# Ledger of designs, part 49: peptides against a protein of PDB entry 4U39

Target 1, 302 residues: chain A of PDB entry 4U39
Amino acid sequence: SIKVIGVGGGGNNAVNRMIENEVQGVEYIAVNTDAQALNLSKAEVKMQIGAKLTRGLGAGANPEVGKKAAEESKEQIEEALKGADMVFVTAGMGGGTGTGAAPVIAQIAKDLGALTVGVVTRPFTFEGRKRQLQAAGGISAMKEAVDTLIVIPNDRILEIVDKNTPMLEAFREADNVLRQGVQGISDLIATPGLINLDFADVKTIMSNKGSALMGIGIATGENRAAEAAKKAISSPLLEAAIDGAQGVLMNITGGTNLSLYEVQEAADIVASASDQDVNMIFGSVINENLKDEIVVTVIATG

## One batch from the design tools (peptide; made by RFdiffusion4, then SolubleMPNN)

Design b1_p12_6_s1 (from b1_p12_6, 6 letters changed)
Fold by OpenDDE base, seed 3:
Structure b1_p12_6_s1 (fold): chain B 302 residues (1-302), chain A 12 residues (1-12)
Amino acid sequence: as target 1 above (302 residues)
Amino acid sequence: MLAKNFVEVIKP
């Protein structure tokens, strides 16, 4: 089974976005220290952590409170994660609950023997230096607690959105990029396509890899596969080129008109941009909600 | 599966 656990405000917003986009084959868990915020979750499983510590009033933007809240609720987290083959831990880093609790939850998932994938954001520079420093500490703790940690640099989202995009929409786009990171992996396992991967293939690329980068490309038209692949490997979300990666996981998602030729063309472009000795695996997904669009997601590990 | 509301409703 695949579980997605959203931790704190940003993680819960990402989980809500996943549910709204009908991400298939996953169980959703929302975790928060704020009981009022947790009530707004669309997740089937809602867990308040640190009820004694916080009384449901949240972590006060303090990561140490988020950490202690997860430690207080360890047994409940273990019960909720038990029997998962894969666990996605999603959070916005720099806050109290997400930054402090996500590493503890990830470690619990890993100790249960699940393939544990972190999908987290670094805060925007405009959120201030304190959040950036807290995020750096939380990301460092996440690296030790996961098999793979996908880090989304929110400032790079400002390069892919319109310059007039309101700050609130930039946060919604961060939630959407978190969704794309989880869905880009979970769909390879849970959603049939033209080329299916098994859980063992994904586990080979993601087990004990540490930090990962994600690129996304979307295109339409006659050359949509090639354009989507080129956009993915040159994505602003990639803080480094994919040529230095030890492993590449590629998802090629299209509508019912996705051809095997388009899948091969996109895979060949990503392979040609990667090192010759890279362990590359690729899968395809059919998403009936995609009309003429192809979405290429690349996850570079190592 | 039944929605496990793990929200301990802190009764007032």
Scores: peptide ipSAE 0.011, ipTM 0.480, DockQ to the pose 0.014
Fold by OpenDDE base, seed 1:
Structure b1_p12_6_s1 (fold): chain B 302 residues (1-302), chain A 12 residues (1-12)
Amino acid sequence: as target 1 above (302 residues)
Amino acid sequence: MLAKNFVEVIKP
């Protein structure tokens, strides 16, 4: 089974966005120290951590409280994650609960033998230096606790959205990019396409790889496959080029009109931008909600 | 406001 665990406010907003977009073949778990925020989760499973420590009042933006809250609730987290083949741990880094609890939860998933993937955001620079420093510490702890850690730099979302985009919409786009990172991987396993991957293929690329970067490209029209692939490999979310990655995981998602030619064209573009010795795997997914759009997601590991 | 102790809420 595939489990997605949202940790703290940002992780739970991302999980709500995944549920609203009907991401299939995954079980959702919401984790928080704030009982009021947790009640707003759409997830089937809701877990309050650190009930003795926090009394449901949250972590007070302190990562050490988030860490201790997850440690207090270790047995409950183990029970909720038991039997998962794959666990996604999603969080907005820089807060109290997400930053402190996500590494502890990731380690629990890894110790249970699940393929453990972190999908986390760096805070926007405007959230202030304290959040950036807390996020850096939490990201360091996540790298040790996961098989692969996808880090989304929120400041790069400002390059994709209009400059007049309200701050609330920029946070919603961060939640959407977290959704795309989880869905881009989970759909390769859970959703049939023209080229199916199994869990063993994904595990080969993602096991013990450490840091990863994600690129996303969306296009429409006659050259949509080539345009989506070019946008993915040149994505502002890629803090480095795909050249030098040891592994590449690619998802090519389209509607029922997605052709095998379009899949091959997109794959060839990403392969041509990668090293010759790269371990590249690609899957194709059919999403009936996509009409004329192709979505290419690229995850570079190594 | 009573802090509802949510240990585990499985939606029915």
Scores: peptide ipSAE 0.015, ipTM 0.467, DockQ to the pose 0.014
Fold by OpenDDE base, seed 2:
Structure b1_p12_6_s1 (fold): chain B 302 residues (1-302), chain A 12 residues (1-12)
Amino acid sequence: as target 1 above (302 residues)
Amino acid sequence: MLAKNFVEVIKP
């Protein structure tokens, strides 16, 4: 089974966005120290952590409170994760609960023998230096606790959105990018396409790889496959080129009109931008909601 | 009243 755990406010917003976009074949778990925020989760499983420590009032933006809250609730986290083959741990780093609890939850998943993937955001620079420093510590702890850690730099979202985009919409786009990071992997296993991957394929690329970068490209029209692939490999979300990656996981998602030629064209573009010795796997997914759009997601590991 | 750790499994 595949489980997605949203940890703290940002992680739970991302999980809500996944549920709203009908991401299939995954079980959703919402984790928070704030009981009021947790009640707004759409997840089937809702877990309040650190109930004795925080009394449901949240972590006060302190990562040490988030950590201790997850440690207090270890047995409950273990029970909720039991029998998962794969666990996604999603969080906004820089806060209290997400930054502190996500590494503890990830370690619990890994110790249970699940393939453990972190999908986390770095805070925007405008959130201030304290959040950036807290996020750096949380990302370091996540890197030790996961098999693969996808880090989304929120400042790069400002390069994808209009300059006049309200701050609230920039946060919604961060939640959407977290969704795309989870869905781009989970759909390869859980959703039928023209080229299906199994869990063993994904496990080969993601096991003990450490940090990963994600690129996303969306396009329409006659050259949509090539354009989406080019946008993915040149995505502002890639803090580095995909050149030098040890592994590449690619998802090519389209509507019912997605052709095998378009899948191959997109795969060839990503392969041509990667090292010759890269372990690349790609799958395709059919999403009837995309109609004429193609979405290419690239995850570079190593 | 010990706050029950609400794992509310909202079964459909």
Scores: peptide ipSAE 0.014, ipTM 0.472, DockQ to the pose 0.014
Fold by OpenDDE base, seed 5:
Structure b1_p12_6_s1 (fold): chain B 302 residues (1-302), chain A 12 residues (1-12)
Amino acid sequence: as target 1 above (302 residues)
Amino acid sequence: MLAKNFVEVIKP
């Protein structure tokens, strides 16, 4: 089974966005130290952590409280994650609960023998230096606790959105990019397409790879496959070129009109931008909601 | 038995 665990406010917002976009074949778990915020989760499983420590009042933006809250609730986290083959741990880094609890939850998933993937955001620069420093510490702890850690730099979202985009919409776009990171991987296993991957293929690319970068490209029209692939490899979310990656995981998602030619064209573009010795694996997914759109998601590992 | 720290478990 595949489990997605949202940790703290940002992780729970991302999980809500996944449920709203009907991400299939995954079980959702919402984790928070704030009981009121947790009640707003759409997840089937809602877990309050650190009930004795926090009394449901949250972590007060302190990562050490988030960490201790997850440690207090270890047995309940273990029971919720038990029997998962794969666990996604999603969080907004820089806060109290997400920053402190996500590494503890990730380690619990890894110790249970699940392929453990972190999908986390760095805070925007406007959230202040304290959040950036807390996020850096949490990201460092996540690297040790996961097989692969996808880090989304929120400041790069500001390069994709209009300059007049309200702060609330920039946070919604961060939640959407977290969704795309989880869905781009989970769909390769859970949603059969033209080219199917098994869990062993995904495990080969993602097991013990450490940091990963994600690029996303969306296009329509006659050259949509080539344009989506070019946008993915040049995505502002890629803080480095795909050149030098040890592994590349690619998802090519389209509507019912997605052709094998378009899949091959997109794959060839990503391969041409990668090292010759790269372990590249690609899958295709059919999503009827995309109609004439193609979405290419690239995850560079190593 | 909902684990003591589960706020809600909606079983399908």
Scores: peptide ipSAE 0.012, ipTM 0.480, DockQ to the pose 0.016

Design b1_p12_6_s2 (from b1_p12_6, 6 letters changed)
Fold by OpenDDE base, seed 2:
Structure b1_p12_6_s2 (fold): chain B 302 residues (1-302), chain A 12 residues (1-12)
Amino acid sequence: as target 1 above (302 residues)
Amino acid sequence: MLAKNQVVVVKP
């Protein structure tokens, strides 16, 4: 089974976005120290952590409170994650709950023998230096606790959105990019396409790989596959080129009109931008909602 | 198996 655990405000917003986009084949768990925020979750499983420590009032933007809250609730986290083959831990780093609790939850998932993937954001620079420093500490702790850690630099989202984009929409786009990171992997296992991957393929690419970068490309029209692939490998979300990666996981998602030729064309573009010795796996997914769009997601590990 | 929509309030 695949479980997605959203940790704190940003992680739970991302989980809500996944549920709203009908991401299939996964179980959703919402974790928070704030009981009021947790009530807004759409997840089937809602877990308040650190009830003694926080009294449901949240972590006060302190990662040490988030950490201790997850430690207090360890047995309940273990029971919620039990029997998962794969666990996604999603969080916005820089806050209290997400930054502190996500590494503890990830370690619990890993200790249970699940393939543990972190999908986390770095805060925007405008959120201030304190959030950036807290996020750096949380990301460092996540690296030790996961098999793969996808880090989304929120400042790079500002390069793909209009300059007039309201701050609230920039946060919604960060939640959407977190969704795309989880869905881009989970759909390869859970959703039929033209080329299906199994869990063993994904496990080979993602086990004990440490940091990962994600690129996303979306296009329409006659050259949509090539354009989407080119946008994915040149994505501002890639803090480095994919040529230095040890592994590449690619998802090519299209509507019912997605051709095998378009899948191959997109795969060839990503392969040509990668090292020759890279372990690349790719899958295709059919999403009837995309109509004429192709979405290419590239995850570079190593 | 946690039931759908169970808020598991971990009581102390």
Scores: peptide ipSAE 0.031, ipTM 0.615, DockQ to the pose 0.017
Fold by OpenDDE base, seed 3:
Structure b1_p12_6_s2 (fold): chain B 302 residues (1-302), chain A 12 residues (1-12)
Amino acid sequence: as target 1 above (302 residues)
Amino acid sequence: MLAKNQVVVVKP
């Protein structure tokens, strides 16, 4: 089974966005120290952590409180994660609960033998230096606790949105990018396409790889496959070029009109931008909600 | 198997 755990406010918003986009074949768990915020989750499983420590009042933006809250609730986290083959841990780094609890939850998932993937955001620079420093500590702890850690630099989202985009919409786009990172992987396993991957294929690329980068490209029209692939490999979300990656996981998602030629064209573009010795695995997904759009998601590991 | 809408409130 695949489990997605949203940890703290940002992680829970991402999980809500996944549920709203009908991401298939996954079980959703919302984790928070704030009981009022947790009640707003759409997840089937809602877990309050650190009930003794926090009394449901949240972590006060302190990562040490988030950490201790997850440690207090370890047995309940273990029970919720038991029997998962894969666990996604999603969080906004820089806060109290997400930064402190996500590494503890990830370690519990890994210790249970699940393929453990972190999908996390770095805070925007406007959230201030304190959040950036707390996020750096949380990201470091996540790297040790996961098989693969996808880090989304929120400041790069400001390069892909309109300059007039309200701050609240920039946070919604961060939640959407977290959704795309989880869905881009989970769909390869859970959702049939023209080229299906198994869990063993994904496990080969993602097991014990450490940090990963994600690129996303979306296009329409006659050259949509090539354009989406080019946008993915040149994505502002890629803090480095895809060259030098030891492994590449690629998802080519389209509507019912997605052709095998378009899948091949997109894969060839990503392969040509990658090292010759790269272990590249690609799958295709059919999403009936996509009309004339192709979405290419690239995850570079190593 | 955690049931649908089960708020696991760990009672003290």
Scores: peptide ipSAE 0.030, ipTM 0.601, DockQ to the pose 0.017
Fold by OpenDDE base, seed 5:
Structure b1_p12_6_s2 (fold): chain B 302 residues (1-302), chain A 12 residues (1-12)
Amino acid sequence: as target 1 above (302 residues)
Amino acid sequence: MLAKNQVVVVKP
């Protein structure tokens, strides 16, 4: 089974966005120290952590409280994650609960023998230096606790949105990018396409790889596959070019009109931008809601 | 030409 665990406010918002977009073949778990925020989760499984420590009042933007809250609730987290083959741990880094609890939850998933993938955001620069420093500590702790850690730099989202985009919409786009990172991987296993991957293929690319970067490209029209692939490999979300990656996981998602030629064209573009010795795997997914759109997701590891 | 439902591991 595949489980997605959202940790703290940002992780829970991302999980809500996944549920709203009907991401299939996954079980959703929402974790928070704030009981009021947790009640707003759409996840079937809702877990309040650190009930004794925090009394449901949240972590007060302190990562050490988030950490201790997850440690207090370790047995409940173990039971919720039990029997998962794969666990996605999603969180916004820089806060109290997400920053502190996500590494503890990831370690629990890894200790249970699940393929453990972190999908996390760095805070926007406007959230202040304190959040950025807390996020750096949380990301460092996540690297040790996961097989692969996808880090989304929120400041790069400002390069793909309009300059007049309200702050609230920039956070919604961060939640959507977290969704795309989870869905781009989970759909390769759970959703049939023209080219299916098994869990063993994904495990080969993602097991013990450390930090990863994600690129996303979306296009329509006659050259949509090539345009989507070019946008993915040049995505502002990539803090580095993909040519330095030891592994590449590619998802090519399209509507019912997605052709095998378009899949090959997109794969050839990403392969040509990658190192010759790269371990590249790709899958295709059919999403009837995309109609004429192609979405290319690239995960670069190593 | 990739067949429907083939896992393609592109190893060098």
Scores: peptide ipSAE 0.000, ipTM 0.335, DockQ to the pose 0.360
Fold by OpenDDE base, seed 4:
Structure b1_p12_6_s2 (fold): chain B 302 residues (1-302), chain A 12 residues (1-12)
Amino acid sequence: as target 1 above (302 residues)
Amino acid sequence: MLAKNQVVVVKP
């Protein structure tokens, strides 16, 4: 089974966005120290952590409170994660609950023997230096606690949205990019395509790989596969070129008109931009909602 | 397996 855990405000907003976009084949768990915020979750499982410590009033933007809240609730987290083959831990780094609790939850998932993938945001520079410093500590703790950590640099989202995009909409786009990172991997396992991957293939690429970067490309029209692949490898979300990656996981998602030729064309473009010795795996997914769109997601590990 | 819509409150 695949479990997605949203941790704190940003992680829970991302989980709500996943549910709203009907991401299939996953169980959703919302975790928070704020009981009022947790009540707004759409997840099937809602867990209040640190009820004694916080009284449901949240972590006060303090990562040490988030950490202690997850430690207080360890047994309940273990019970919620039990029997998962894969666990996605999603959070906004720089806050209290997400930054402090996500590494503890990830370690619990890893200790249970699940393939543990962090999908986290680095805060926008406009959120201030305190959030950036807290996020750096949370990201460091996540790297030790996961098999793979996908880090989304929120400042790079400002390069893919309109410059006039309101701050609230930039946060919604961060939640959407978190969704795309989870869905881009979970769909390879849970959703049939033209080329299916098994869980063992994904485990081989993601087990004990440390940091990862994500690129996304979307295109339509006759050259949509090539354009989507080129956009994915040149994505502003890639803080480094993919040619330095030890492993590449590629998802090629299209509508019912997705051809095997388009899948191969997209894979060849990503392979040509990668190191020759890279361990690359690619899968395809059919999503009837995309019609003429192709979405290419690249996860570069190492 | 936690029940759907179960709020797990850590009871004191």
Scores: peptide ipSAE 0.030, ipTM 0.592, DockQ to the pose 0.017

Design b1_p12_6_s3 (from b1_p12_6, 6 letters changed)
Fold by OpenDDE base, seed 5:
Structure b1_p12_6_s3 (fold): chain B 302 residues (1-302), chain A 12 residues (1-12)
Amino acid sequence: as target 1 above (302 residues)
Amino acid sequence: MLAKNQVVVRKP
């Protein structure tokens, strides 16, 4: 089974975004120290952590409280994660609960033998230096606790949105990028397409790889496959080129009109931008909601 | 058909 755990406010917003976009074949778990915020989750499983420590009042933006809250609730987290083959841990780094609890939850998933993937955001620079420093510590702890860690630099989202985009919409786009990172991987396993991957294929690319980068490209029209692939490999979300990656995981998602030719064209573009010795795997997914759009998601590991 | 929200707040 695949489980997605949203940790703290940002992680729970991302999980709500996944549920709203009908991401299939995954179980959703919302984790928070704030009981009122947790009640707003759309997840089937809602877990309050650190009930003795925090009394449901949240972590006060302190990562050490988030950490201790997850440690207090270790047995409950273990029982919620039991029997998962894969666990996604999603969080906004820089806060109290997400920053402190996500590494502890990731380690619990890994110790249970699940393929453990972190999908996390760095705070925007405008959220201030304290959040950036807390996020750096949480990301360092996540790297040790996961098989693969996808880090989304929120400041790079400002390069793909309009300059007049309201702050609330920039946070919604961060939640959407977290959704795309989880869905881009989970759909390869859970959603039948033209080219299916198994869990063993994904495990080969993602097991013990450490840091990963994500690129996303979306296009429509006659050259949509080539344009989406080119946008994915040149994505502002890629802090480095895909050149030098040891592994590449590619998702090519389209509507019911997605052709095998378009899948091959997109795969050839990503392969041509990758090292000759790269272990590249790709899958294709059919999503009827995309109609005439193609979405290419690239995860570069190593 | 996604099953109904079981809020399992397991009390300690």
Scores: peptide ipSAE 0.008, ipTM 0.431, DockQ to the pose 0.020
Fold by OpenDDE base, seed 1:
Structure b1_p12_6_s3 (fold): chain B 302 residues (1-302), chain A 12 residues (1-12)
Amino acid sequence: as target 1 above (302 residues)
Amino acid sequence: MLAKNQVVVRKP
């Protein structure tokens, strides 16, 4: 089974976005120290952590409170994650609960023998230096606790949205990029396409790889496969080129009109932009909600 | 039966 655990406010907003976009084949768990915020989750499983420590009033933007809250609730987290083959831990780094609790939850998933993937955001620079410093500490702790950590730099979202985009919409786009990172992997396992992967294929690329970068490309029209692939490998979300990556996981998602030729064309572009010795695995997904669009997701590991 | 093709695109 695949489980997605949203940790704190940002992680729970991302989980809500995944549920709203009907991401299939995954179980959703919402975790928070704030009981009022947790009630707004759309997840089937809602877990309040650190009830004794926080009394449901949240972590006060303190990562040490988030950490201790997850430690207090360890047995409940273990029970909720038990029997998962794969666990996605999603959080907005820089806050109290997400930054402190996500590494603890990730370690619990890893200790249970699940393939543990972190999908997290760095705060925008405008959220201030304190959030950036807290996020750096949380990301460092996540690297030790996961098999793969995908880090989304929120400041790079400002390069893919209009300059006049309201701050609230920039946060919604961060939630959407977290969704795309989880869905880009989970669909390769859970959703049939022209080229199917299994959990063992994904595990080969993602086990004990440490930091990963994600690129996304979306295109329409006659050259949509090539354009989507080129956008993915040149994505502003890639803090570095895919050159030097030890592993590449690629998802090519299209509608019912997705051709095997388009899948091959997209795969050849990503392979051409990768090292000759890269372990590249790609899958295709059919999403009936995509009419004329192709979505290419690239995850570079190592 | 959609073939489980591990297409490891090795550059030639």
Scores: peptide ipSAE 0.010, ipTM 0.446, DockQ to the pose 0.190
Fold by OpenDDE base, seed 3:
Structure b1_p12_6_s3 (fold): chain B 302 residues (1-302), chain A 12 residues (1-12)
Amino acid sequence: as target 1 above (302 residues)
Amino acid sequence: MLAKNQVVVRKP
């Protein structure tokens, strides 16, 4: 089974966005120290952590409270994650609960033998230096606790969105990018396409790889496959080129009109931008909610 | 015996 665990406010917003986009074949778990915020989750499983420590009043933006809250609730987290083959741990780094609890939850998933993937955001620079420093500590702890850690630099989202985009919409786009990172992987396993991957294929690329980068490209029109692939490999979310990656996981998602030619064209572009010795795997997904759009997601590991 | 304080709101 695949489980997605959203940790704290940002992680729970991302999980809500996944549920709203009908991401299939996954079980959703919402975790928070704030009981009122947790009640707003759309997840089937809602877990309040650190109930004795926090009384449901949240972590007060303190990562040590988030950590201790997850430690207090370890047995409950173990029970909720038990029997998962894969666990996605999603969080916004820089806060109290997400920063402190997500590494503890990830370690519990890894110790249970699940393929453990972190999908986390760095805070925007406007959230202030304190959040950025707390996020750096949380990301370092996540890196040790996961098989693969996808880090989304929120400041790079400001390069993708319009300059007039309100701050609230920039946070919604961060939640959407977290969704795209989880869905771009989970769909390769859970959602049939023209080229299917198994869980073993995904595990070869993601097991014990450490930090990963994600690129996303979306296009329409006659050259949509090539344009989406080019946008993915040049994505502002990629803090480095995909050149030098030891592994590449590619998802090519389209509507019912997605052709095998378009899949091959997109795969060839990503392969040509990667090292010759790269372990590349690619899958295709059919999403009936996509009209004339192709979405290419590239995850570079190693 | 699930402990009483798990707010597992299982939707019915």
Scores: peptide ipSAE 0.010, ipTM 0.475, DockQ to the pose 0.015
Fold by OpenDDE base, seed 4:
Structure b1_p12_6_s3 (fold): chain B 302 residues (1-302), chain A 12 residues (1-12)
Amino acid sequence: as target 1 above (302 residues)
Amino acid sequence: MLAKNQVVVRKP
């Protein structure tokens, strides 16, 4: 089974976005120290952590409170994650609950023997230096606790949205990019396509790989596969080029008109931009909602 | 035995 655990405010907003986009084949768990915020979760499973420590009033933007809250609730987290083959831990880094609790939850998932993937955001620069410093500590702790850590640099989202985008919409786009990171992997396992991957294929690319970068490309028209692939490998979300990656996981998602030629064309572009000795695995997914769109998601590991 | 004050709401 695949479980997605949203940790704190940003992680729970991302989980809500996943549920709203009908991401299939996953169980959703919402975790928070704020009981009022947790009530707004759309997740099937809602878990308040650190009830004794916080009394449901949240972590006060303190990562040490988030950490201690997850430690207090360890047995409940273990019970909720038990029997998962794969666990996605999603959070916004820089806050209290997400930054402190996500590494503890990830370690619990890893200790249970699940393939543990972190999908986290770095805060926007406008959130201030304190959040950036807290996020750096949380990301460092996540690296030790996961098999793969996808880090989304929120400032790079500002390069793909309109310059006049309100702060609230920039946060919604961060939630959407977190969704795309989870869905881009979960769909390879859970959703049939022209080229299916199994869980063992994904496990080979993602086990004990440390940090990962994600690129996304979307295109339409006659050259949509090539354009989507080129956009994915040149994505502002890639803090580095995909050259130097030891592993590449690629998702080519299209509508019912997706051809094997388009899948191969997209794969060849990503392979040509990768190292010669890269372990590249690609899958295709059919999503009837995409109509004429192709979405290419690239995850570079190592 | 879930401690009384930790709301694991499983939706029915």
Scores: peptide ipSAE 0.010, ipTM 0.488, DockQ to the pose 0.014

